# Designs tried in a protein design run: peptides against a protein of PDB entry 1EBD. Part 35

Target 1, 138 residues: chain A of PDB entry 1EBD
Amino acid sequence: KASYEGKVAAEAIAGHPSAVDYVAIPAVVFSDPECASVGYFEQQAKDEGIDVIAAKFPFAANGRALALNDTDGFLKLVVRKEDGVIIGAQIIGPNASDMIAELGLAIEAGMTAEDIALTIHAHPTLGEIAMEAAEVAL

## One batch from the design tools (peptide; aimed at target 1 E108)

Design b2_p26_4_s1 (made by RFdiffusion4, then SolubleMPNN; from b2_p26_4, 14 letters changed)
Fold by OpenDDE base, seed 5:
Structure b2_p26_4_s1 (fold): chain B 138 residues (1-138), chain A 26 residues (1-26)
Amino acid sequence: as target 1 above (138 residues)
Amino acid sequence: SAEAIAEAEKLAKEKAEEIDAGPRLA
């Protein structure tokens, strides 16, 4: 976070302000199940007056999670309704700590749920859950 | 399924405060 903030400050000073609406700083808790978050929580977005879709998909419906016998939890995307832009994500479940990176990238790049839904994810992988959640948001 | 989501949300609720206080990557 501190390094990112430093980079943002440096970029601002250099006249390269970010066009990104929201800061994508990941937070990870290495618990069982793992927890990871980036960007807005659903309620946080609502509290700020942002109309959002909260799209959830469970690991219990993910083929890789089933194969690993590790199906607790879900992925949630927080999607701004007006334009479909992903502004937050939460993962509770297997490999959440690493899987959050894709979503951090998506938020930082200003991607939409459609962008992720149309991105081919390898099968079977835990990462497919991001695509599935994105489809729910459509 | 809705049932799977409900179970997952129970886990999430238990971890919500931990997530909020969790470390942010530098």
Scores: peptide ipSAE 0.020, ipTM 0.539, DockQ to the pose 0.119
OpenDDE base, seeds 1, 2, 3, 4: peptide ipSAE 0.018, 0.019, 0.017, 0.018; ipTM 0.517, 0.519, 0.513, 0.518; seeds 1, 3, 4 fail the geometry check

Design b2_p26_4_s2 (made by RFdiffusion4, then SolubleMPNN; from b2_p26_4, 13 letters changed)
Fold by OpenDDE base, seed 3:
Structure b2_p26_4_s2 (fold): chain B 138 residues (1-138), chain A 26 residues (1-26)
Amino acid sequence: as target 1 above (138 residues)
Amino acid sequence: SAAAIKAAEELLKKKHEEIDAGPRLA
């Protein structure tokens, strides 16, 4: 069970319009492979006493990534177990710097893994990997 | 490259921690 402190911290992420939430600011590293992150890392959440699921899906299993012959890396969702709300995301792989925006929006809006899993993504696209990772969390 | 992925992850974590620490100076 998540601690009181951890729950409070997680709830602060997807708050109403207010002062800058540094956790919600995306980080991008234009490395090879490209990397991007928004919200909590898994270990950060655990250190604050938040009970989370780390749902990971590899680009090697994504149809568009295979077609592009660019399959290194993965997408990871950090999901709060209590209510399924997404509180963090990391992407390492093709188009990570652009794809992080969908997940940043989801976190800011307080969406759940189910919300993303039920969102239709075009096929075949790299973006489908978000849906696949969300399904892993269910 | 597993090594490249790991290195990239570390850079990503570092940048994220810098953001969490607050606004950049300068």
Scores: peptide ipSAE 0.269, ipTM 0.749, DockQ to the pose 0.278
OpenDDE base, seeds 1, 2, 4, 5: peptide ipSAE 0.075, 0.259, 0.037, 0.446; ipTM 0.619, 0.744, 0.588, 0.813; seeds 1, 5 fail the geometry check

Design b2_p26_4_s3 (made by RFdiffusion4, then SolubleMPNN; from b2_p26_4, 15 letters changed)
Fold by OpenDDE base, seed 5:
Structure b2_p26_4_s3 (fold): chain B 138 residues (1-138), chain A 26 residues (1-26)
Amino acid sequence: as target 1 above (138 residues)
Amino acid sequence: SAAAIAEAEELLKKKKEEIGAEPRLA
């Protein structure tokens, strides 16, 4: 967010103000386990009256995580039931800080769980857990 | 562990508030 705000400020100074305002601002904490989030937490969505599906998939079932012997945690997608649009995601586990970017893109673009489920992810990767979670949401 | 995961989630929520990453819909 700070980087984005700096860019907007620079553009304004240059006479090119931006009307873009992002929805999906990621947060990362390099804790143990590492964690990241973008968009709504499940309870936040519920508190705002949004009917959601919380689709959770564990790293313990991910091939790359197993190979790395780092299987703690999960990926959770928060999906709006009305239209299947992803409105939030949380990752707790290996490489969460980088993996959140895919989901930030998905949320910003208004993509659905089906979109991610139908996107080919390389095997074996940590990232394919997003696809697995998306399939849970279907 | 479950406890470590719970702690991570709390840290994450605090971080989101700190950086002003409150969720909103497009």
Scores: peptide ipSAE 0.459, ipTM 0.898, DockQ to the pose 0.570
OpenDDE base, seeds 1, 2, 3, 4: peptide ipSAE 0.443, 0.395, 0.413, 0.372; ipTM 0.880, 0.879, 0.887, 0.874

Design b2_p26_4_s4 (made by RFdiffusion4, then SolubleMPNN; from b2_p26_4, 17 letters changed)
Fold by OpenDDE base, seed 3:
Structure b2_p26_4_s4 (fold): chain B 138 residues (1-138), chain A 26 residues (1-26)
Amino acid sequence: as target 1 above (138 residues)
Amino acid sequence: SAAAIEAAEKKLKEEAEKLDTGPRLA
């Protein structure tokens, strides 16, 4: 990756249970539609002076969501511009409470949007939306 | 429903603000 040192720094800041608090603790709301979040919201990042890309992809464009007739909502990735590291994610839509786990893992590991974009997601699945949003951020 | 999505987003932000996330990435 182009910003390897930035990725390593992000991983160190995220920490592990025996040393520091996690930055990727998920919040879940079992509303209609279902919601989940992990890491930074876009405005929170901006308020701290972090230059970010907010990459949004709608469930209305996801093949599995269409097949299930459950297309309300979106997935949003909050990506730090300087190194492409994912620092936050929000999901509003089908299976949000389960799907947030992939993104929590990505944030704690200091992964980039490119890492997710280059990860093969089964077709057709709701999970593909993470890959699609990651591609928007590139 | 646009109104339902907006209400859900608001509730999500409220729940997220209750979390102690530890060190920041800035």
Scores: peptide ipSAE 0.459, ipTM 0.817, DockQ to the pose 0.454
OpenDDE base, seeds 1, 2, 4, 5: peptide ipSAE 0.453, 0.447, 0.450, 0.450; ipTM 0.818, 0.816, 0.819, 0.812; seed 4 fails the geometry check

Design b2_p26_5 (made by RFdiffusion4)
Pose (drawn by RFdiffusion4):
Structure b2_p26_5 (pose): chain A 138 residues (1-138), chain P 26 residues (1-26)
Amino acid sequence: as target 1 above (138 residues)
Amino acid sequence: STIAEMAKARLGDERFADVMAIFAEA
């Protein structure tokens, strides 16, 4: 957040019509099962008065997670029911800090669960859980 | 990646780069 604003400030000073414009910022916590979050939590979304559906997919079902032998965790998609647009995501499990980037780019650009579900992911990887979760969302 | 290409097409060069920077720092 600080670096982004740093650029916006210098650009505004120079005359560039720069402004602060992002839909979300990811936050990561390096706990044992590292966790990452971006956008709305399922509860924040409804408390905001939004009809949102949430899809939750477990690492216990992913093949790479079984190979890593760390199966405690999940990925959650908070999706606006009215248009399938993803507005929040939460990952708890190995490499959540890296997996969060894909869901983050999707939120910033206003993509849908289908946009992600129709994207072929690598197999066997953890990043593909997002594919399976969006499939669940659909 | 496909998502990155879609995101860049939607956000444009400058905004996409800024978002990538945020993710790099996160």

Design b2_p26_5_s1 (made by RFdiffusion4, then SolubleMPNN; from b2_p26_5, 10 letters changed)
Fold by OpenDDE base, seed 1:
Structure b2_p26_5_s1 (fold): chain B 138 residues (1-138), chain A 26 residues (1-26)
Amino acid sequence: as target 1 above (138 residues)
Amino acid sequence: SAIEEKARERLGEERFAAVKEILAEA
């Protein structure tokens, strides 16, 4: 469908102004498609010596995204291999700005990919893509 | 660019870098 350009939008926000702990502070850009990130990127984790799984699931395979005809992008979970804990998440796609909140909560709480995979999400919703990505990490 | 500079000013350097990273994956 649409291609992504590396254009940074001025319409961007961060979660909290706190400079103390950045682990679960989201970064959001209200572009089309929306972009959102919280916690580690895959390469950041690797650079710090953390062995991670990058679990990616496309919106093209999400029922709600298909129904909306808005299937560009993906959700990525960065999962620590040692214990399955989610340490980062990135979303490019529909409703990324709101969907990142669930993952920020999960990271802050120290939840695992299994926790997300076992959490029942309504069907069909965009949010259930988090469950799908979590299953990829198992 | 002007747009990038505005984003940097709003987000701060660290968060701006994260936004650029996510866009690079797209």
Scores: peptide ipSAE 0.033, ipTM 0.551, DockQ to the pose 0.046
OpenDDE base, seeds 2, 3, 4, 5: peptide ipSAE 0.029, 0.028, 0.030, 0.027; ipTM 0.526, 0.526, 0.545, 0.522

Design b2_p26_5_s2 (made by RFdiffusion4, then SolubleMPNN; from b2_p26_5, 12 letters changed)
Fold by OpenDDE base, seed 1:
Structure b2_p26_5_s2 (fold): chain B 138 residues (1-138), chain A 26 residues (1-26)
Amino acid sequence: as target 1 above (138 residues)
Amino acid sequence: SEIEERARERLGEERFEAVLEILREA
């Protein structure tokens, strides 16, 4: 069982050296479990007056996570209610550091939760959790 | 605490706090 007492690993990555002004820059902490975030947090969005849906799906319900016996954590999508556009995502769990990339791409492209939900994800994979969370947001 | 401080330095204050928020949310 993972510890959620606010302990983070020293291995942390944030920002991106690019000439492109990113809409969303990922942040990753290689803790156990890994933590990753991109775009808005739910409360951050609310504080800015954005009406959002926070769609959360646990790794405990993900087939691949179960098979790996690594089911701690969840994926959370922050979706703008007005148009269903994904404006943020947080992952704590297995392979969070890599899985955040899909969501970063989605945010940069202005994709909706529906876009992710309709994207076929290989089965069984950890990545399916993004699809599952997107379906929750619909 | 030292590990956290190193993470804070690498991520910046805002992003570090965001990560802590994720951890506490679980």
Scores: peptide ipSAE 0.061, ipTM 0.573, DockQ to the pose 0.042
OpenDDE base, seeds 2, 3, 4, 5: peptide ipSAE 0.041, 0.040, 0.047, 0.039; ipTM 0.560, 0.549, 0.564, 0.556; seed 5 fails the geometry check

Design b2_p26_5_s3 (made by RFdiffusion4, then SolubleMPNN; from b2_p26_5, 9 letters changed)
Fold by OpenDDE base, seed 1:
Structure b2_p26_5_s3 (fold): chain B 138 residues (1-138), chain A 26 residues (1-26)
Amino acid sequence: as target 1 above (138 residues)
Amino acid sequence: SAIEEKARARLGEERFAAVKEILAEA
């Protein structure tokens, strides 16, 4: 429920090669809990001089996660302050490996946190956490 | 660990380091 030490599993997937011109290349590790990332990390953005909002929402507050009794972890959106565009996302928790796809699509499309916040997500689902994190960024 | 090294091999050093950062934040 509170703090945990994630176990790295052998099943890890790299995104497309760096030579491929993609804005958002996902990285996924099927660990326990699962880890997934796409786009910028918060510190990476800061190191490049991008002023960002890091919006974090815990699975402990997600209805589906509670129902599954699997509430470890969180979703983090990295949002550029200037225009609200999502430039990165990280997920640690249940179904992170699949959930990252929505955010990868959003980043590639140049969507804002508002776009995600205004997108209706089925209830109750783990995917709602993306909407919740987007609302935090507003 | 052997599992971590396997993950590093698949993700590359940069992405693996990022995963470790996520784990540290949790």
Scores: peptide ipSAE 0.054, ipTM 0.583, DockQ to the pose 0.044
OpenDDE base, seeds 2, 3, 4, 5: peptide ipSAE 0.027, 0.041, 0.038, 0.032; ipTM 0.523, 0.572, 0.557, 0.548; seed 2 fails the geometry check

Design b2_p26_5_s4 (made by RFdiffusion4, then SolubleMPNN; from b2_p26_5, 9 letters changed)
Fold by OpenDDE base, seed 2:
Structure b2_p26_5_s4 (fold): chain B 138 residues (1-138), chain A 26 residues (1-26)
Amino acid sequence: as target 1 above (138 residues)
Amino acid sequence: SAIEEKARARLGEKRFADVLAILEEA
């Protein structure tokens, strides 16, 4: 796809210094495709000894992404196995920079994958991918 | 590149590396 140097066009965080590491602080890279992250990465959680489920769902299986002909990437949820609580999320794909907010809210509120899976998302929307990934984590 | 250095400065070294890793999964 795009060259390594050309992939990342810009980045954003929630106005905090890079040294401040809060679970719910989003990181957005305005690459092609866009990349957004909040909370734990899978390997980060594992390195800290947290037993996690990494639930991944591709945009290629999302109805709205198909309609937009923009199906590259995926959403990944990082779910703590002990209690099903979402502790991280990564999105690569269309509208990632905006869609990360839902997951940021979920993480901050201590919601579970079940909570997201049971949340009705309008059809067809890109946002449904969060629900689909949550279902994978169950 | 200048873009990478800017991203590194804002995200921190660890977060930047994690972002690069996740991008490679796509």
Scores: peptide ipSAE 0.319, ipTM 0.792, DockQ to the pose 0.046
OpenDDE base, seeds 1, 3, 4, 5: peptide ipSAE 0.257, 0.328, 0.289, 0.310; ipTM 0.748, 0.787, 0.777, 0.795; seed 3 fails the geometry check

Design b2_p26_6 (made by RFdiffusion4)
Pose (drawn by RFdiffusion4):
Structure b2_p26_6 (pose): chain A 138 residues (1-138), chain P 26 residues (1-26)
Amino acid sequence: as target 1 above (138 residues)
Amino acid sequence: DAALAARTAAVDERTLAMLLAAQAAR
């Protein structure tokens, strides 16, 4: 957040019509099962007065997570029911800090569960759980 | 401690790049 604004400030000073414009910022916590979040939590979304569905997919089902032998975790998609647009995501499990980037890019650009579900992911990887979760969302 | 700091920096850099790219696209 600080670095982004740093650029916005210098650009505004120089005359560039720069402004602060992002839909979300990811936050990561390096706990044992590292966790990452971006956008709304399922509860914040409804408390905001938004009809949102949530899809939750477990690492226990993913093949790479079984190979890593760390199966405690999940990925959650908070999706606006009115248009399938993803507005928040939460990952708890190995490499959540890296996996969060894909869901983050999707939120910033206003993509849908289908946009992600129709994207072929690598197999066997953890990042593909997002593919399976969006499939669940659909 | 250093490994954690490197990881945090990598995450910050990727976040920043994402935000700037998304802003530019809009």

Design b2_p26_6_s1 (made by RFdiffusion4, then SolubleMPNN; from b2_p26_6, 10 letters changed)
Fold by OpenDDE base, seed 4:
Structure b2_p26_6_s1 (fold): chain B 138 residues (1-138), chain A 26 residues (1-26)
Amino acid sequence: as target 1 above (138 residues)
Amino acid sequence: SAALAARREEFERRTLAILLEAAAAR
C-alpha cells in the first residue's frame, strides 16, 4: 500500500503518464486455449517510446498445467524497464480468463515484477505462472 | 526440435493477433 502511494505520487510529480492512465479494460476470448489481455501489449509500449522487458513463461513448465495435460500457451508480462512496474499482461492457456484478474489488479495498483515474484502462490496452481514470469523479468 | 519451435511460434503469433483484434474492437 505505502509503496503504491509513493509510486503513483512520483509518477504524478514527474509528469509521466501513470500505468493507470493506459490500463485497458481486460479483453477475454473464450477459445481453446483461452486468451486474455490487460494493459499494454509489448509493441504498443514500444510504439509509445516505453522501454519494456517482455517476460514470458510457458504453461509447459507449470506443474499444474502438466498435471492437467493442458500445457499450450504462455503468460507474458510487459514490464517498464525504468522502474520494474507491470504495465501489461497477456495469457494464452488454461484458465486465462480468470487468471488475468490478478494481473489486472497488479497493474491498477502500480505493482512491480518484484512484488509478484515475492508473493507466495499456492503450489501446484496455474496461478504460479505469474510468479514465474515475474522472476524472468528480474 | 526446430519443427516444434516453429509450430509454437506460429501458434503464439496467431493467438496474439486474435487478442489484439479483440482488444481493438472494444
Scores: peptide ipSAE 0.066, ipTM 0.609, DockQ to the pose 0.028
OpenDDE base, seeds 1, 2, 3, 5: peptide ipSAE 0.026, 0.025, 0.022, 0.062; ipTM 0.526, 0.505, 0.511, 0.605

Design b2_p26_6_s2 (made by RFdiffusion4, then SolubleMPNN; from b2_p26_6, 9 letters changed)
Fold by OpenDDE base, seed 1:
Structure b2_p26_6_s2 (fold): chain B 138 residues (1-138), chain A 26 residues (1-26)
Amino acid sequence: as target 1 above (138 residues)
Amino acid sequence: DAALAERRAAFEARTEAILLAAAAAK
C-alpha cells in the first residue's frame, strides 16, 4: 500500500494523472502454503450487490503440483456475471505469492475469464491453474 | 475420502479468512 501510494504521488508530481485504486493492490501471507489475494473476495462482491461467479480450481488437479507433491489449496477467480470481467482472485498453494501477479495484471487490464482461458499457459506449470479456473467460470 | 475433503474445506476456509484479514490491513 505505502509503496503504491508513493508511486502514485510521484507520478502526479511528474504530471502523469494517476489514481489510487486499492482494489488492485495485492496482499500476501508468506505461510506454508503461501496465500495471496488481489481485488474482491467473493463475499465482498456479494455485500456490494455484485452478482459474481466464484470459479475455483484445486492444486490437487494441477499436473505440476502433483509432480511436486505440493497439492494443498486452490486458485479462486471472482468473476462479474454481467460481463465476465475478473474483479478478484485468491490463491492458496505453491508459488501463490508470485502467481498472483498475473491475476493482478488481468484485473488492472479489465480482462475477462475468457481472456485468461484463451491464453496459452506452458505445460506442465503451476500457472496453468489460472487457465483452469478461468475455464470453470465459462 | 469424505474426511479428507472435509479437512481440506476447513483448511481452505481458515486460510481464506487469514487472507481477508491481511488484505483489510493493507
Scores: peptide ipSAE 0.210, ipTM 0.734, DockQ to the pose 0.033
OpenDDE base, seeds 2, 3, 4, 5: peptide ipSAE 0.182, 0.204, 0.193, 0.198; ipTM 0.710, 0.727, 0.720, 0.727

Design b2_p26_6_s3 (made by RFdiffusion4, then SolubleMPNN; from b2_p26_6 with D1S T8R V11F D12E M18A Q23A)
Fold by OpenDDE base, seed 2:
Structure b2_p26_6_s3 (fold): chain B 138 residues (1-138), chain A 26 residues (1-26)
Amino acid sequence: as target 1 above (138 residues)
Amino acid sequence: SAALAARRAAFEERTLAALLAAAAAR
């Protein structure tokens, strides 16, 4: 947030059209487990009248999380039902602070759950949980 | 264990609610 707002302010001072897109600005808490969010929460989307699928996949089912003995939490995708576009993501678990960047990119690019589900993730990785959660949304 | 699964689910829901509240306060 603050670093991005600083860039937008610098661009505006330079005469470039720039707006703060709060939808794709990640939020991170460096706790144990880590917490991260980008875009809509499921309840926020519902309160705005957006019909959504909330797809959840647990770290306890991820091969890398099992190998690390760090299996607390989940990844949740918030997917718009109309077009399958990812509009939000939440992660509670190992490496959530870095893993949220893929989902921030997906939201900014207007990607669907199918686009992520069809993206090959390296095995075994924590990142595979994004692919698995996207498959749950199909 | 069903009791462990229920404790995990309750932790996840509380953490998600706290994250939502923190996001709404921005």
Scores: peptide ipSAE 0.141, ipTM 0.698, DockQ to the pose 0.034
OpenDDE base, seeds 1, 3, 4, 5: peptide ipSAE 0.025, 0.096, 0.115, 0.091; ipTM 0.509, 0.655, 0.678, 0.652

Design b2_p26_6_s4 (made by RFdiffusion4, then SolubleMPNN; from b2_p26_6, 10 letters changed)
Fold by OpenDDE base, seed 5:
Structure b2_p26_6_s4 (fold): chain B 138 residues (1-138), chain A 26 residues (1-26)
Amino acid sequence: as target 1 above (138 residues)
Amino acid sequence: AAALAARREAFERRALAALLEAAAAR
């Protein structure tokens, strides 16, 4: 949190479009399966010298995705290893376009993987995959 | 099993690359 706020402030002072403005804007591709992203990709974080955990959970292990017979893809969290803060997320799979909003909120709030892992998700839902990916990041 | 897993992984890599390109274009 504090290190992130410090980076945002430094980038704003430097007259660069804050990496935060681009990090907080979700990208969505309405393909089959849908694709969505917010924040850092794993490689982008590494290229910036951020030590990250990339936590991936497959829709093939999600109870709602199984019930829908739509189990292609995964959710990936990009977690900063220093403090456990979520700095990016990618979803390829069912309802990715809507599900990215939870993770966009988590990133903007400076939440940790632990905060998401401890958040009760309704069962069975596609949204539980965010909790499951957060548990992988712990 | 291994051929199906390799096909899935190749699909996921292509989808992730396309998503990265779409994110960079905004």
Scores: peptide ipSAE 0.272, ipTM 0.792, DockQ to the pose 0.034
OpenDDE base, seeds 1, 2, 3, 4: peptide ipSAE 0.295, 0.250, 0.108, 0.248; ipTM 0.805, 0.781, 0.633, 0.781; seeds 1, 2 fail the geometry check

Design b2_p26_7 (made by RFdiffusion4)
Pose (drawn by RFdiffusion4):
Structure b2_p26_7 (pose): chain A 138 residues (1-138), chain P 26 residues (1-26)
Amino acid sequence: as target 1 above (138 residues)
Amino acid sequence: SIAERAEAIAERTLAALEAAAAARAA
């Protein structure tokens, strides 16, 4: 957040019509099962007065997670029911800090569960859980 | 290290935010 604003400030000083414009910022915590979050949590969304569905997919079902032998974790998609637009995501499990980037790019650009579900992911990887979760969302 | 990982993540996040803001301005 600081670096982004740093650029916005210098650009505004120079005359560039720069402004702060992002839909979300990812936060990561390097706990044992590292966790990452971006956008709304399922509860924040409804408390905001939004009809949102949530899809939760476990690492216990993903093949790479079984190979890593760390199966405690999940990926959750908070999706606006009215238009399938993803507004929040939460990942708890191995490499959540890296997997969060894809869901983050999707939120910033206003993509849908289908947009992600129709994207072929690598197999066997962890990042593909996002594919399977969006499939669950649909 | 965790420090290096945090820095890589911060750079990628920054780049993504700048790119998304630019796309919205266009």

Design b2_p26_7_s1 (made by RFdiffusion4, then SolubleMPNN; from b2_p26_7, 9 letters changed)
Fold by OpenDDE base, seed 4:
Structure b2_p26_7_s1 (fold): chain B 138 residues (1-138), chain A 26 residues (1-26)
Amino acid sequence: as target 1 above (138 residues)
Amino acid sequence: SKEERLRAFEERTLAALLEAAAARRA
């Protein structure tokens, strides 16, 4: 695809406040590729002294992305090492604006990388990339 | 190259998202 850098201003999507000290309100940039984030960035976690695993999986290795000829970008999970809980996620790539919702739900629910890894995702879908990234974090 | 441009874009965009998130936390 033809990538472009246009809008870089993050658009916050309304969400419910979490009891956890993590910002689980997603931010989306509808650029090409799309960008989305929820919860902690890796560096934010490190700055706060949280020991994390940053599990990254590229869309270039995702079957649906290949079929769509839209393979730019990646999904990154930020996982707390002590308990495997997902505390953040970033997606740059196809359908990032919608895919971030799964990870937002996971963070709000206090789910672990294992929970996502063990969740069956339809094949072939872009959403499988979340499962793949979760497996990397294990 | 395309890959270099993409990586640069990713870095800039993530930085912007990080800054926006920090502002919302304040």
Scores: peptide ipSAE 0.088, ipTM 0.633, DockQ to the pose 0.059
OpenDDE base, seeds 1, 2, 3, 5: peptide ipSAE 0.037, 0.054, 0.049, 0.020; ipTM 0.581, 0.573, 0.558, 0.504

Design b2_p26_7_s2 (made by RFdiffusion4, then SolubleMPNN; from b2_p26_7, 9 letters changed)
Fold by OpenDDE base, seed 2:
Structure b2_p26_7_s2 (fold): chain B 138 residues (1-138), chain A 26 residues (1-26)
Amino acid sequence: as target 1 above (138 residues)
Amino acid sequence: SLAERRAAFDARVEAALLAAAAARAA
C-alpha cells in the first residue's frame, strides 16, 4: 500500500493523471502462518448489500501443503453471485504473501471464479488451492 | 479434535484480519 501510494504520488508530481485504487491492494502479515488479504471480506460485502458466495478451501486438503508439513489455514474467495466475479480473497497459510498476487490480478482483471477454476495450476503446488477454492464457488 | 482446533484457529485469524481491514478503511 505505502509503496503503491508512493508510486501514484510520483506520477502525480510528474503530471500524469493517476488515482489510488484500493480495490485490489493486498495486505500481508509475514507471520507463521502468513496472512494475506485483497479486496472484499465476506462480511464487508454483506454490509454493503452485495450478495456473495464465500468459497473456502483448506491447506490441509492441498497436496503440496501436506508434503511440506505446513497445513494450517485456508484460502477464501469472495465471489459476487450476480456475475461470478471475484471481488475479494483471503489466505492464511504457507506462501500467502506471494499467492495473494494471483488473486489481486484476478480481481483487477474482473475475472470470475470459473476463469480461475479452468486455469490449470501445476501439480503439486500450493497455488492449486486457488483453483480448488474457485471450484467450490461454482 | 484437530478439526475443531483448525476451525477455531481459522476463525480467530480471519476475524482479526477483518477487524484490521475495517480499521484501515475507516
Scores: peptide ipSAE 0.250, ipTM 0.760, DockQ to the pose 0.034
OpenDDE base, seeds 1, 3, 4, 5: peptide ipSAE 0.143, 0.118, 0.143, 0.229; ipTM 0.696, 0.672, 0.691, 0.748

Design b2_p26_7_s3 (made by RFdiffusion4, then SolubleMPNN; from b2_p26_7, 9 letters changed)
Fold by OpenDDE base, seed 3:
Structure b2_p26_7_s3 (fold): chain B 138 residues (1-138), chain A 26 residues (1-26)
Amino acid sequence: as target 1 above (138 residues)
Amino acid sequence: SVAARAAAFAARVEAALLAAAAARRA
């Protein structure tokens, strides 16, 4: 967050006005299991009158998580029903702190759940869980 | 079961994150 705000400030000083978009700023807790979030929470979207699908997939159903014997938690996508655009994501589980970056990129780019579902993820990997959650949202 | 305990933990963590986010917006 601070680094991104610093970049925006530097660009403004250099004569290139830019805005801070806090929607795509990730938050991470390096606990066991790790927790990560970016964009809207489901209830936050509902409170603002956005009709959403909350697509959830458990690490207990992920092949790499099973192989690592580290299956606690889930990935959740918050998807706007009107157009299928991903507006938020939460991960509780293995490698959440790194995996949130893919979803931050997806939100910044205005991608849909279909875009993620149709993106091939290597098998078997923890990252496949994003694809699986996206398929739930379809 | 172990799986049920893990699911309950995940649900509590998610609820806490939601509550913290709501508090920051208020």
Scores: peptide ipSAE 0.160, ipTM 0.703, DockQ to the pose 0.032
OpenDDE base, seeds 1, 2, 4, 5: peptide ipSAE 0.023, 0.136, 0.020, 0.020; ipTM 0.520, 0.677, 0.526, 0.518

